# Peptides against a protein of PDB entry 5B16, part 14

Target 1, 136 residues: chain A of PDB entry 5B16
Amino acid sequence: TPSRINHNERLEFLGDAVVEFLTSVHLYYLFPSLEEGGLATYRTAIVQNQHLAMLAKKLELDRFMLYAHGPDLCRESDLRHAMANCFEALIGAVYLEGSLEEAKQLFGRLLFNDPDLREVWLNYPLHPLQLQEPNT
Target 2, 136 residues: chain A of PDB entry 5B16 as posed
Amino acid sequence: TPSRINHNERLEFLGDAVVEFLTSVHLYYLFPSLEEGGLATYRTAIVQNQHLAMLAKKLELDRFMLYAHGPDLCRESDLRHAMANCFQALIGAVYLEGSLEEAKQLFGRLLFNDPDLREVWLNYPLHPLQLQEPNT

## One batch from the design tools (peptide; made by RFdiffusion4, then SolubleMPNN)

Design b1_p10_5_s3
Fold by OpenDDE base, seed 1:
Structure b1_p10_5_s3 (fold): chain B 136 residues (1-136), chain A 10 residues (1-10)
Amino acid sequence: as target 1 above (136 residues)
Amino acid sequence: LLDELEELLR
């Protein structure tokens, strides 16, 4: 059986793609008049390590990381990177064992503290063809 | 940028 570390890295790999995809899809449909440059800029802002680490902190993953890897996380940048990776692995796991919809819901809930913004992000109508796609 | 995004969503 693969080590826990290897499994986590694989989940991170998957989660990275899921976060990127969900972000891209929502931006694309929410802002039909926004040019590619703007879409890319906002996507970068959402998926960059600094932001994902912030989302991870909302789940109190920082306490977990410090407990498990404290000696290796002397730098703030190291903690940020580790937190972002952990968040991606979590999203990957949710997608893998649940669905894309569940990953979307979790991600959206964390993206916005304001329930009004959350509602707009999560419930904006998507292309009808997307409803035909499998969730996993 | 995230603040700008939030404004776009309002």
Scores: peptide ipSAE 0.595, ipTM 0.950, DockQ to the pose 0.858
Fold by OpenDDE base, seed 3:
Structure b1_p10_5_s3 (fold): chain B 136 residues (1-136), chain A 10 residues (1-10)
Amino acid sequence: as target 1 above (136 residues)
Amino acid sequence: LLDELEELLR
């Protein structure tokens, strides 16, 4: 059966928002004394293409990317950008086909190699309304 | 920066 997953660019659009949202929410609650400038700085560091590409590499998306689009990705910067976009699309797909919670879990697992840090990030109490699915 | 973030979480 054909996949119900939408076009990658649309998924990327959605995933970008999800990654931004999850990052913002977690930073906000984890660091209640951190001022906006600090929150924004860490958010930027987390969601920038270079970092998301690193997260994508943990999933070995580079192998798939090179298999499908190798000739078009001869530059390192192009590969990095494509990897970041692919990661966003993946998160978007997980959110779309699953839930925000599932997207949160996947994202959090990749953010930290240290299990202790991962635990803190993923299990920190959030406002219940932040995790509800959007109304259709 | 990410290293700094990790230190803040500890």
Scores: peptide ipSAE 0.577, ipTM 0.948, DockQ to the pose 0.849
Fold by OpenDDE base, seed 5:
Structure b1_p10_5_s3 (fold): chain B 136 residues (1-136), chain A 10 residues (1-10)
Amino acid sequence: as target 1 above (136 residues)
Amino acid sequence: LLDELEELLR
């Protein structure tokens, strides 16, 4: 089966939406007592470039980025932004080639090092409409 | 904030 992976910027576009959606859904169900402002605050903390770059570092994407784009990534802020974009592209590719469930699992595994927290995050009930989505 | 989130999950 030929790969469906496209240009990284397009994958990033898709991955951004997937990360945003998964984060929003999980926060919504996990914390029914939080007001919109609280939900939005935690969502921002999870999906902002600083945090996504940290998740990308767990996959050792920083070593790859410096090898491939070293001259363009001399500043820490530039590397962080590129790492976040690369992480989004990866999630987009996982969704495109696999499924939303696979993207969810990968994202959740990286979000928490503590197995107990990971299980709470990943096993919380999702919206019924998500159960009807076909696999890609 | 992320630390606070983890505390809420416990």
Scores: peptide ipSAE 0.588, ipTM 0.948, DockQ to the pose 0.855
Fold by OpenDDE base, seed 2:
Structure b1_p10_5_s3 (fold): chain B 136 residues (1-136), chain A 10 residues (1-10)
Amino acid sequence: as target 1 above (136 residues)
Amino acid sequence: LLDELEELLR
């Protein structure tokens, strides 16, 4: 049986891909006239550690991290990186145990504080993807 | 950039 640390790192690996995928899909459909370079720029801004750490704070993951790993997170950059990783692991877990739709909803709700912007991001017409959930 | 994104969504 893998260690808890290994499990979190695996979830982070999965979550990183899910976050990047969801971001890419939404940007692609929301901005059909935006060049690849622009799409990539906005994606980078959304998925960079600094931003993901901010999203993690909305879930109070900072309190969790400081409580569990405070001595190892004295530097702001270390905390930011750990927060981003933890956020990715959470998204990975939501996808793994729930669905891509649930991961999309959670991520979208955190991306925007403005309900109107949130609505546009989450409910913009996309090509329906019928994905069979893996047996977990 | 995130501010720009928000403006594009409005």
Scores: peptide ipSAE 0.581, ipTM 0.947, DockQ to the pose 0.883

Design b1_p10_5_s4
Fold by OpenDDE base, seed 2:
Structure b1_p10_5_s4 (fold): chain B 136 residues (1-136), chain A 10 residues (1-10)
Amino acid sequence: as target 1 above (136 residues)
Amino acid sequence: LLKELEELLK
C-alpha cells in the first residue's frame, strides 16, 4: 500500500490538473475575444503558487501546516509552496471523491470574496459536457 | 493581473 505521503502527492498531481483545467475553461468562455497569450497570462496568475497559497490561507491551511510541519516550513517560500501543494491536493480529493462540479464550486468560492464576481465566475454559461463527470 | 481580471468581470 502507498504511504500517506505518496497519496498526498498523487492527489496534488490530480488537483494541479483540475485547477488548471477549471481555470482554462472559465477564462476561455468568459473572454472569447482574448488571445491565447492573454488567456495564458491570466491562468498563470490564478494558478501560481503565491495565489494558491492565498486561497489555502482562506481555509486556514497555514495553521494546519505550521502545526504539522512547523520546523520544515520556517522559510516563507517553503510555506507558500507547501500550502499551494496542499491546496491542489484538496481540490484533487474533492474531484476524486465528489465531482468536477464540486471542485469548481469550491475553487470559485475561494477565488473571489465579492459575491457578485463569484457569481459571474461560477455561473457563466459553460458547455454542460465539459462538467460531466466520467462514470467511476 | 488579478485586479484586472476582477475589473473585467464587473
Scores: peptide ipSAE 0.486, ipTM 0.935, DockQ to the pose 0.895
Fold by OpenDDE base, seed 5:
Structure b1_p10_5_s4 (fold): chain B 136 residues (1-136), chain A 10 residues (1-10)
Amino acid sequence: as target 1 above (136 residues)
Amino acid sequence: LLKELEELLK
């Protein structure tokens, strides 16, 4: 029986979309009067490699990356990019093997250290159908 | 920008 776990690049592809989607949805609902340019600016700040790498570090993915891929990571920029990709792959895996809700919870928990801000981000009203799993 | 976002969420 083949493994249900996809290759890292495929998981990254999925995770990239999930991270962008969750970010977009939450920003859209949290700031109903913010223009598209502002929404896009905050989205970019959240999903850029530098930030995702920082989130990955909270999960100690840097230890894994150095152990498994150390020889390929000679530059800080290479490590940052690899960490961001690994984080996306992880979110993709959580979505694939779990649910969009679980991906949302993990991502939101990492976004904010302040529990009050975390709760606002995670629990602000969203359209219920946006949390539904894809029918594919 | 992320700090600004946090301030907006307060």
Scores: peptide ipSAE 0.498, ipTM 0.937, DockQ to the pose 0.897
Fold by OpenDDE base, seed 3:
Structure b1_p10_5_s4 (fold): chain B 136 residues (1-136), chain A 10 residues (1-10)
Amino acid sequence: as target 1 above (136 residues)
Amino acid sequence: LLKELEELLK
């Protein structure tokens, strides 16, 4: 059975929302006393291209990108942007073919190298309704 | 900033 995964740009669109959502929810609950400005600041730091590109590098997506699209990535900024997009597409695909929980797990594992921090991030109590996937 | 986040999580 061939994969049902859509075009990367569509997956990126979805993944962007998933990353944004997961980041927002976790920050919201992890830091109940942090004001909106602080929440937004940390969210931006997490979801910005430079950071997502670093996460993508952990998955060795840089080798893939250079292999497949090297000639189109002449500048470091272009590579960074492409890497971030690729990461979003991956998260989107995981959500699409799997679940929000699986996307959460993957994202959380990549966010932190420290297992203790991963555990705090991933296992902190969240509102059940927020984690409920939309109806098909 | 991300390091600051990690410190907050500790």
Scores: peptide ipSAE 0.488, ipTM 0.935, DockQ to the pose 0.885
Fold by OpenDDE base, seed 1:
Structure b1_p10_5_s4 (fold): chain B 136 residues (1-136), chain A 10 residues (1-10)
Amino acid sequence: as target 1 above (136 residues)
Amino acid sequence: LLKELEELLK
C-alpha cells in the first residue's frame, strides 16, 4: 500500500487532468463562436493555481492545511500552490470514487456563485465519450 | 460570454 502522501500526489495527477478536461469541454460547447485563443485564455484563468486555490478556500481546505503544514507555508505563494494541489486531489478523488458527472457537478457549483450562470454552465453537454471514462 | 466568465473569476 502506498503512503498517504504518495496517494495524494497520484490523486492530484488525476485531478489535474479532470479539471483540464471538464474546463475545456464546457468552454468548447458553451462558446461555439469563440476562437481558440479566447478558449485558451478562459481555460488558463480557470485552471491556474491562484483560481484553484480560491475554489479550495470555498471548501475551507485552508484550515487543515495551515494546521498540518503551517511551518512549510510561510509564503503566500506556497499556500496557493498547496491549496491548488489539494483541490486537484479532491477532484481526482471525486472522479475516482464517484464519476465524471459528480466531479462536474462539484466543480461547477464552486466555479460560479451566481446560480443562473451555474445552471447554464452545468447544463451544457460533455464530450460524447464521457461514459467511457473509468470510475475506479 | 457568461458575464465574461464572471469577471474572469475574480
Scores: peptide ipSAE 0.492, ipTM 0.930, DockQ to the pose 0.368

Design b1_p10_6_s1 (from b1_p10_6, 4 letters changed)
Fold by OpenDDE base, seed 2:
Structure b1_p10_6_s1 (fold): chain B 136 residues (1-136), chain A 10 residues (1-10)
Amino acid sequence: as target 1 above (136 residues)
Amino acid sequence: KLLEYLDSLV
């Protein structure tokens, strides 16, 4: 059995891919006339550590991280990186234990405080096969 | 607008 640290890193690895995938899919469908460079730019902006850390704050992961690892997270950049990793691990866990749809819903809810923007992001028509879960 | 919001993240 892998250590808890290894497990968290594995979840982060998975979550990174899930966040990247969901972001890519939504951008692709929402902006059908946007060139690849533009899509990539927005994707980078959404999944960058600074932004994911901001999303993590909405779940009070900053309080959690400071409580558990305060002495090692004195620098803002270190805390931001750790929060982003923790956020990815959370998304990975939601995908692993739940579904891609559940990960999509959680991620989308956190992306936007504006309910109208959230609705557009979450409910824009996507191909059902893109949300098909692998057999377990 | 969604695009405007995304622009603000860049």
Scores: peptide ipSAE 0.561, ipTM 0.939, DockQ to the pose 0.840
Fold by OpenDDE base, seed 4:
Structure b1_p10_6_s1 (fold): chain B 136 residues (1-136), chain A 10 residues (1-10)
Amino acid sequence: as target 1 above (136 residues)
Amino acid sequence: KLLEYLDSLV
């Protein structure tokens, strides 16, 4: 059995891919006329640590991180990085224990405070094969 | 509005 640290790192690895995938798919479908460069720019902006840390704050992961790891997170940049990693691990866990759909819903709810934008993002039709969870 | 929001993240 892997250590908790190893497990979290593995979940982070998975979550990073899930966040990247969901972001890519939604951008691709929502903006069919946008060139690759534009898609890539927006994807980078969405998945960058600074942004993911802001999403993590909505889940109060900042309080969790300070409680669990406070002595190692004296700098704001360190906290931000740790929060982003923790957020990725969380998404990875949701995907692993739940489904891609559940990961999509959680991620989408956090991405937008505006209900209208959230609705557009979450409920845009996706390809059926992309919604199918792989066998574990 | 969606593009405007995304632009704000760049």
Scores: peptide ipSAE 0.579, ipTM 0.942, DockQ to the pose 0.829
Fold by OpenDDE base, seed 3:
Structure b1_p10_6_s1 (fold): chain B 136 residues (1-136), chain A 10 residues (1-10)
Amino acid sequence: as target 1 above (136 residues)
Amino acid sequence: KLLEYLDSLV
Protein backbone atom coordinates (compact mmCIF):
# COMPACT_ATOMS: atom_id res chain seq x y z
CA THR B 1 0.00 0.00 0.00
CA PRO B 2 1.44 3.36 -1.01
CA SER B 3 2.13 5.93 1.67
CA ARG B 4 -0.68 8.33 2.46
CA ILE B 5 1.83 11.01 3.31
CA ASN B 6 1.86 13.66 0.63
CA HIS B 7 5.04 15.34 -0.46
CA ASN B 8 5.54 18.62 1.34
CA GLU B 9 5.85 20.63 -1.85
CA ARG B 10 2.51 19.36 -3.07
CA LEU B 11 0.89 20.34 0.19
CA GLU B 12 2.50 23.74 -0.08
CA PHE B 13 1.01 24.15 -3.53
CA LEU B 14 -2.44 23.41 -2.19
CA GLY B 15 -2.00 25.48 0.93
CA ASP B 16 -0.90 28.51 -1.03
CA ALA B 17 -4.20 28.47 -2.86
CA VAL B 18 -6.20 27.97 0.33
CA VAL B 19 -4.51 30.84 2.13
CA GLU B 20 -4.96 33.09 -0.87
CA PHE B 21 -8.61 32.16 -1.20
CA LEU B 22 -9.51 32.57 2.46
CA THR B 23 -7.73 35.88 2.63
CA SER B 24 -9.50 37.14 -0.46
CA VAL B 25 -12.94 36.11 0.70
CA HIS B 26 -12.60 37.64 4.13
CA LEU B 27 -11.19 40.91 2.86
CA TYR B 28 -13.91 41.14 0.24
CA TYR B 29 -16.70 40.95 2.79
CA LEU B 30 -15.04 42.80 5.63
CA PHE B 31 -14.41 45.83 3.46
CA PRO B 32 -17.31 46.12 1.02
CA SER B 33 -16.39 49.63 -0.04
CA LEU B 34 -12.66 49.10 -0.41
CA GLU B 35 -11.38 49.35 -3.96
CA GLU B 36 -9.65 46.44 -5.64
CA GLY B 37 -6.25 48.02 -5.21
CA GLY B 38 -6.72 48.19 -1.49
CA LEU B 39 -7.99 44.64 -1.29
CA ALA B 40 -5.00 43.44 -3.25
CA THR B 41 -2.61 45.37 -1.06
CA TYR B 42 -3.93 43.87 2.13
CA ARG B 43 -4.02 40.41 0.62
CA THR B 44 -0.40 40.71 -0.38
CA ALA B 45 0.49 41.89 3.08
CA ILE B 46 -1.26 38.96 4.73
CA VAL B 47 0.15 36.24 2.50
CA GLN B 48 3.68 37.56 2.07
CA ASN B 49 6.49 35.35 3.27
CA GLN B 50 7.44 37.59 6.15
CA HIS B 51 3.95 37.54 7.57
CA LEU B 52 3.33 33.85 7.07
CA ALA B 53 6.66 33.19 8.72
CA MET B 54 5.46 35.12 11.73
CA LEU B 55 2.39 32.92 11.87
CA ALA B 56 4.59 29.87 11.50
CA LYS B 57 6.65 30.99 14.46
CA LYS B 58 3.55 30.79 16.62
CA LEU B 59 3.57 27.09 15.88
CA GLU B 60 7.29 26.86 16.62
CA LEU B 61 8.02 25.95 13.04
CA ASP B 62 11.19 27.99 13.31
CA ARG B 63 12.62 25.48 15.73
CA PHE B 64 11.55 22.69 13.45
CA MET B 65 13.13 24.25 10.41
CA LEU B 66 16.40 24.98 12.13
CA TYR B 67 16.55 21.46 13.45
CA ALA B 68 15.69 19.77 10.19
CA HIS B 69 17.23 22.14 7.66
CA GLY B 70 19.61 24.36 9.56
CA PRO B 71 22.57 23.97 7.24
CA ASP B 72 20.47 25.13 4.30
CA LEU B 73 19.19 28.22 6.06
CA CYS B 74 22.16 30.54 6.18
CA ARG B 75 20.21 33.77 5.84
CA GLU B 76 17.24 35.06 7.75
CA SER B 77 15.43 35.55 4.48
CA ASP B 78 15.95 31.90 3.66
CA LEU B 79 14.46 30.91 6.98
CA ARG B 80 11.46 33.16 6.44
CA HIS B 81 10.85 31.70 3.02
CA ALA B 82 11.14 28.17 4.30
CA MET B 83 8.86 28.87 7.24
CA ALA B 84 6.27 30.44 4.97
CA ASN B 85 6.37 27.40 2.73
CA CYS B 86 6.03 25.10 5.68
CA PHE B 87 3.07 27.09 6.94
CA GLU B 88 1.38 26.80 3.57
CA ALA B 89 2.00 23.07 3.60
CA LEU B 90 0.38 22.85 7.01
CA ILE B 91 -2.70 24.72 5.86
CA GLY B 92 -2.80 22.52 2.81
CA ALA B 93 -2.70 19.45 4.99
CA VAL B 94 -5.48 20.75 7.20
CA TYR B 95 -7.63 21.40 4.18
CA LEU B 96 -6.81 18.05 2.61
CA GLU B 97 -7.37 15.93 5.70
CA GLY B 98 -10.05 18.10 7.22
CA SER B 99 -12.03 20.84 5.55
CA LEU B 100 -11.92 24.38 4.32
CA GLU B 101 -13.71 25.40 7.49
CA GLU B 102 -11.00 23.87 9.61
CA ALA B 103 -8.34 25.62 7.57
CA LYS B 104 -10.28 28.85 7.98
CA GLN B 105 -10.44 28.46 11.73
CA LEU B 106 -6.77 27.66 12.12
CA PHE B 107 -5.68 30.47 9.84
CA GLY B 108 -7.92 33.00 11.56
CA ARG B 109 -6.79 31.94 14.98
CA LEU B 110 -3.18 32.49 14.05
CA LEU B 111 -3.77 35.75 12.20
CA PHE B 112 -4.83 37.63 15.29
CA ASN B 113 -3.69 37.54 18.87
CA ASP B 114 -6.41 40.04 19.70
CA PRO B 115 -9.58 38.08 20.43
CA ASP B 116 -11.81 40.88 19.23
CA LEU B 117 -10.13 41.10 15.86
CA ARG B 118 -10.14 37.34 15.57
CA GLU B 119 -13.84 37.25 16.25
CA VAL B 120 -14.56 39.84 13.59
CA TRP B 121 -12.42 38.06 11.04
CA LEU B 122 -13.87 34.61 11.64
CA ASN B 123 -17.50 35.51 12.15
CA TYR B 124 -18.13 38.37 9.78
CA PRO B 125 -21.00 37.47 7.46
CA LEU B 126 -19.73 35.69 4.37
CA HIS B 127 -21.58 34.20 1.47
CA PRO B 128 -21.92 30.53 2.35
CA LEU B 129 -21.39 29.31 -1.19
CA GLN B 130 -18.01 30.98 -1.39
CA LEU B 131 -16.75 28.78 1.41
CA GLN B 132 -18.12 25.61 -0.10
CA GLU B 133 -15.45 23.01 -0.69
CA PRO B 134 -14.83 21.89 -4.24
CA ASN B 135 -16.19 18.56 -5.34
CA THR B 136 -13.60 15.83 -5.13
CA LYS A 1 -9.09 48.29 14.80
CA LEU A 2 -8.85 45.65 12.12
CA LEU A 3 -7.94 48.08 9.38
CA GLU A 4 -5.23 49.57 11.52
CA TYR A 5 -3.76 46.16 12.13
CA LEU A 6 -3.81 45.35 8.44
CA ASP A 7 -2.14 48.66 7.70
CA SER A 8 0.65 47.66 10.01
CA LEU A 9 1.35 44.64 7.84
CA VAL A 10 1.80 46.69 4.68
Scores: peptide ipSAE 0.575, ipTM 0.941, DockQ to the pose 0.832
Fold by OpenDDE base, seed 5:
Structure b1_p10_6_s1 (fold): chain B 136 residues (1-136), chain A 10 residues (1-10)
Amino acid sequence: as target 1 above (136 residues)
Amino acid sequence: KLLEYLDSLV
């Protein structure tokens, strides 16, 4: 059996793909007239380590990381990277043990503190026949 | 507002 570390890395691998996929899908449908360059730019902004670390902080993963791995996290950049990876692993675990829908819900809830923006992101139609321009 | 928020992340 793989070590816990290896398992976490595998979950991170999966979570990275899930976060990338969900972000891509939502951006694609939310902004039907946005060019690929814009879609890619926003996707990068959403999935970058700094942003994912901020999302991880909302789950208080920073406190967990410092408790469990404090000696290895003497730099802010190291903590940020570790938190981003941990966040991806968490999303991967949610997908693995639950579903893509559950991963979507968790990710969406964390993306926005503004409930109106959150609802638009989570509930915007993701079908070509339901495409419309958002008002936010 | 959503687009504006996303712009703030770039």
Scores: peptide ipSAE 0.566, ipTM 0.938, DockQ to the pose 0.863; fails the geometry check

Design b1_p10_6_s2 (from b1_p10_6, 5 letters changed)
Fold by OpenDDE base, seed 2:
Structure b1_p10_6_s2 (fold): chain B 136 residues (1-136), chain A 10 residues (1-10)
Amino acid sequence: as target 1 above (136 residues)
Amino acid sequence: KLLEFLESLV
């Protein structure tokens, strides 16, 4: 059995891919005339550590991280990186234990404070096969 | 607007 640390890193690895995938899919469908460079730019902006850390703050992961690892997270950049990783691990866990749809919903809810924008993001038509769950 | 939101992240 892998250590808890290894498990968290594995979840982070999975979550990174899930966040990247969901972001890519939504951008692709929402902006059909946007060139690849633009799609990539917005994807990078959405999934960058600074932004994911901001999303993590909405779940009060900063309080959690400071409580558990405060002495090692004195620098803002270190905390941001750790929060982003923790956020990815959370998304990975939601995907693993739940579904891609559940990960999509959680990520979308956190992305937007504006409910109208949230609804556009979450409810834009996607191909059903893209949400097909792997056999577990 | 969604595009404006995304632009704000760049």
Scores: peptide ipSAE 0.616, ipTM 0.947, DockQ to the pose 0.835
Fold by OpenDDE base, seed 3:
Structure b1_p10_6_s2 (fold): chain B 136 residues (1-136), chain A 10 residues (1-10)
Amino acid sequence: as target 1 above (136 residues)
Amino acid sequence: KLLEFLESLV
């Protein structure tokens, strides 16, 4: 029987799309009067490597990466990139094994330390069909 | 402020 463990790069591929999608949907509804340029700017800011690496650090992925891949991470920028990729892979795994809703909850929880902002982000009215999982 | 938070990421 083949291994059920997916390759990390494949999970990263999936997670990248999930993070991008969730970010887009939330920004779209939270800022109904914001022009596309603004939406795109904030989306980029949220999903950029530096930011995702910060989120990854909350899960102590930095320690993991240094332990597992230390010799390959000579520069801080390399570590950030690797951590961001690992974070995406994690989100991808959560989506794959769980649901989009679970990925949403995890991402939102990590995105905000402020409980009030987290509440707004996670519970702001969204179109239910936009959060519907694809048929698989 | 949510917007302020987002601006801090840019």
Scores: peptide ipSAE 0.611, ipTM 0.947, DockQ to the pose 0.828
Fold by OpenDDE base, seed 1:
Structure b1_p10_6_s2 (fold): chain B 136 residues (1-136), chain A 10 residues (1-10)
Amino acid sequence: as target 1 above (136 residues)
Amino acid sequence: KLLEFLESLV
C-alpha cells in the first residue's frame, strides 16, 4: 500500500488534469467567438497556483496546512503552492470517488461567489454527445 | 459579467 503522501501526490496529478479539462470545456462553450489565445489566457488564469490557493482558502485548507506543515510553510509562496496542490488533490479525489459531474459542481461553486455567474458557468449547454459520456 | 470576472484573474 502506498504511503498517504504518495497517494496524495497521485490524486494531485489526477486533479490537475480534471481542473484543466473542466476549465477548458467551459471556456470553449461559454465563449464560442473567443480565439485560442484568449481561451488559453483565461484557462491559465483560472488554474494557476495563486488562484487555486484562493479557492482552497474558501475551504479553510490553509488552517489545515499550517497545522500539519507549519514549519515548512514559513513563506507565503510555499503556502500558496501547497494549498494549490491540496486543492488539486481534493478535486482528484472527488472525481475518482464520485464523478466528473460532482467535480464540476464543486469546482464551480468555489470558482464563483456570485450565484448568477455560477449558474451560467455550471449550466451552460454542452454538446449533447458529451452529456452521454462516462462521468469517470 | 463572466468575462469581466475572468479578466480580473489575469
Scores: peptide ipSAE 0.625, ipTM 0.949, DockQ to the pose 0.848
Fold by OpenDDE base, seed 5:
Structure b1_p10_6_s2 (fold): chain B 136 residues (1-136), chain A 10 residues (1-10)
Amino acid sequence: as target 1 above (136 residues)
Amino acid sequence: KLLEFLESLV
């Protein structure tokens, strides 16, 4: 059996793909007239380590990380990277043990503090026949 | 507002 570390890395691998996929899909449908460059730019911004670390902080993963791995996290950049990876692993675990829908819901809830924006993101139609202009 | 939010992340 793989070590806990290896398992966490595998979950991170899965979570990275899930976050990337969900972000891509939502951006694609929310902004039907936005060019690929814009879509890619916003996707990068959403999934970058700095942003994912902020989302991880909302779950108080920083407190967990410092407790469990404090000696290895001497630099802010190290903590940020570790938190981003941990966040991806968490999303991967939610997908693995639950569903893509559950991962979507968790990710969406964390993306936005504004409930109106959150609802737009989570509930915007993801079907070509239901495309409409969002309130941005 | 959504677009503005996204722009703030860039």
Scores: peptide ipSAE 0.609, ipTM 0.945, DockQ to the pose 0.861; fails the geometry check

Design b1_p10_6_s3 (from b1_p10_6, 4 letters changed)
Fold by OpenDDE base, seed 3:
Structure b1_p10_6_s3 (fold): chain B 136 residues (1-136), chain A 10 residues (1-10)
Amino acid sequence: as target 1 above (136 residues)
Amino acid sequence: KLLEFLDSLV
């Protein structure tokens, strides 16, 4: 069996793709007249380490990281990177053990504190096939 | 505003 660390890294790998995908799909449909460059800019902004670390704070992952990995996190940038990775691993786990829909809901809930914006993000019309989970 | 929020992340 793989080590816990290796497992987390694998989950991070999966979660990175899930976050990227969900972000891409939602931006694509929310802004039908926005050119690719704009879509890419917003996607980058949403999935960048700094932002994902902020989302991770909502789950108190900062406390976890400092407790478990404090000696390795001497710089704030290191903490942000680690928190972002941990957040991705969490999303990966939610997708793996649950569904893409569950990952979508969790990500959307954390992404927006404003309930109105959250509602728009989560419920804007999307192509059903784009959110179809792969056969496993 | 959604765009305003997104702009704040850039």
Scores: peptide ipSAE 0.639, ipTM 0.951, DockQ to the pose 0.793
Fold by OpenDDE base, seed 2:
Parts: C-alpha cells; sequence; structure tokens
Structure b1_p10_6_s3 (fold): chain B 136 residues (1-136), chain A 10 residues (1-10)
C-alpha cells in the first residue's frame, strides 16, 4: 500500500490531466474559430497555479494547508503551489471515486461565480471517456 | 461575457 504522500501525489498527477483535458475540451467547443495558440493561451491561464490556487481558496483549502503545513508554507509562492497541487488532487479524487462528469461539474462550479457564465461553460458537450476502473 | 472573463485571467 502506498504512503499517504504517495497517494496524494498520484491523485495530483491524475487531477492535473483531468483539469487539462476538461479545459481543453470546453475551450475547443466554445471557440470553434480560435487558433491553437489562442486555445493554448486560455488553457494556460485557466490551469496555472495562481488561478487554481484561487479556486482552491473557494474551498478554504488555504485554511487547511496553513493549519496542517503552515511552517513549510511561509512564502506566498509556496502556498500557491501547494494549494494548486491540492486542488488537482481533489479533482483527481473526484474523477477516480466518481466520474469525469462529476469532476466537470465541480470544476465548472468553481471556475465561475457568475451562474450564467457557468451554465454556458457546462452545457458544452464533453467527449466521453469510458475507462475500465480497477477492481477494489 | 465569457471571452472577457477568460481575457481577465491572461
Amino acid sequence: as target 1 above (136 residues)
Amino acid sequence: KLLEFLDSLV
């Protein structure tokens, strides 16, 4: 059985891919005339540590991180990086234990405070990924 | 507007 730290890192690895994928798919459908460079620019902006840390703050992950790891997170950049990683791990866990749809819904809810923009984002179709889940 | 929101993140 992997250590808790190893498990979190694995979830982060998975979550990073899920966030990247969801972002890519939504941008692709939302902006059919936008060139690759533009799509990549917006994707980078959405998934960058600074932005993901802001999303993490909506879930009060900053309070969690400071409580659990405060002495190691004295610098703002360190906290931001840790929060982004934690957010990715959360998305990874939601995908793993739930579904891509559930990860999509959570990510979309956090991306937008404006419910109208949220609805536009979430209503675009995603390519279904039917993965064979490991037996537990 | 969604585009304006995305521009604000860049």
Scores: peptide ipSAE 0.644, ipTM 0.951, DockQ to the pose 0.780
Fold by OpenDDE base, seed 1:
Structure b1_p10_6_s3 (fold): chain B 136 residues (1-136), chain A 10 residues (1-10)
Amino acid sequence: as target 1 above (136 residues)
Amino acid sequence: KLLEFLDSLV
């Protein structure tokens, strides 16, 4: 039986891929005329540690991290990195135990405070065949 | 609006 730490790192690994995938898919469909360089730029911006840490803060993970690992997180960069990792692990867990759709919904809700933007992001039409693919 | 938001993250 793996340790909790090892399991969390595995979830982080999975979550990283899920966040990357969801971001890529949505950008691809939302911006059909945007060239690859632009798509890549926005993807990087969305999934970078600084941004994911911000999303994690919306879930108050910072309070948890400081409580559990305060002595090791005296630097903002350390906290940001840890927060991003925790966020990835969370998304990974949601995907693993739930579905890609559930991960999509959670990610979208956190990405946008603006309900209108959230609606556009979450409900933009995807290819019909993709909608029928396994989500876990 | 969406594009503007994304630009703000870059």
Scores: peptide ipSAE 0.650, ipTM 0.953, DockQ to the pose 0.847
Fold by OpenDDE base, seed 5:
Structure b1_p10_6_s3 (fold): chain B 136 residues (1-136), chain A 10 residues (1-10)
Amino acid sequence: as target 1 above (136 residues)
Amino acid sequence: KLLEFLDSLV
């Protein structure tokens, strides 16, 4: 039986792939005319540690991290990295315990504070008959 | 607006 730490790392591994996949799929279909370089740039921006840490903060994971691992998180960069990893592990857990759809919903809800943008992201057809870019 | 938002993350 793996340790709790090992289990968390495994969840992070899974979550990293889920976040990467969901981001890629949504960008691909939302921007059918965007070149690969642009898609890759936006994907990187969305999944970078700085951004994922920000999303983790929306879930107040920083309080948990400081409570459980405070002594190891004195540096801002260390906290950011840990927060991003924790966020990935959470998404991995949601996927594992629930479904890809549930992970998608959670991730999308956190990505956008603007409900209109959120709805576009979450509800834009991923298997459309006609691929058109939204005017947002 | 979505594209603008994404640009803000870069």
Scores: peptide ipSAE 0.635, ipTM 0.950, DockQ to the pose 0.862; fails the geometry check

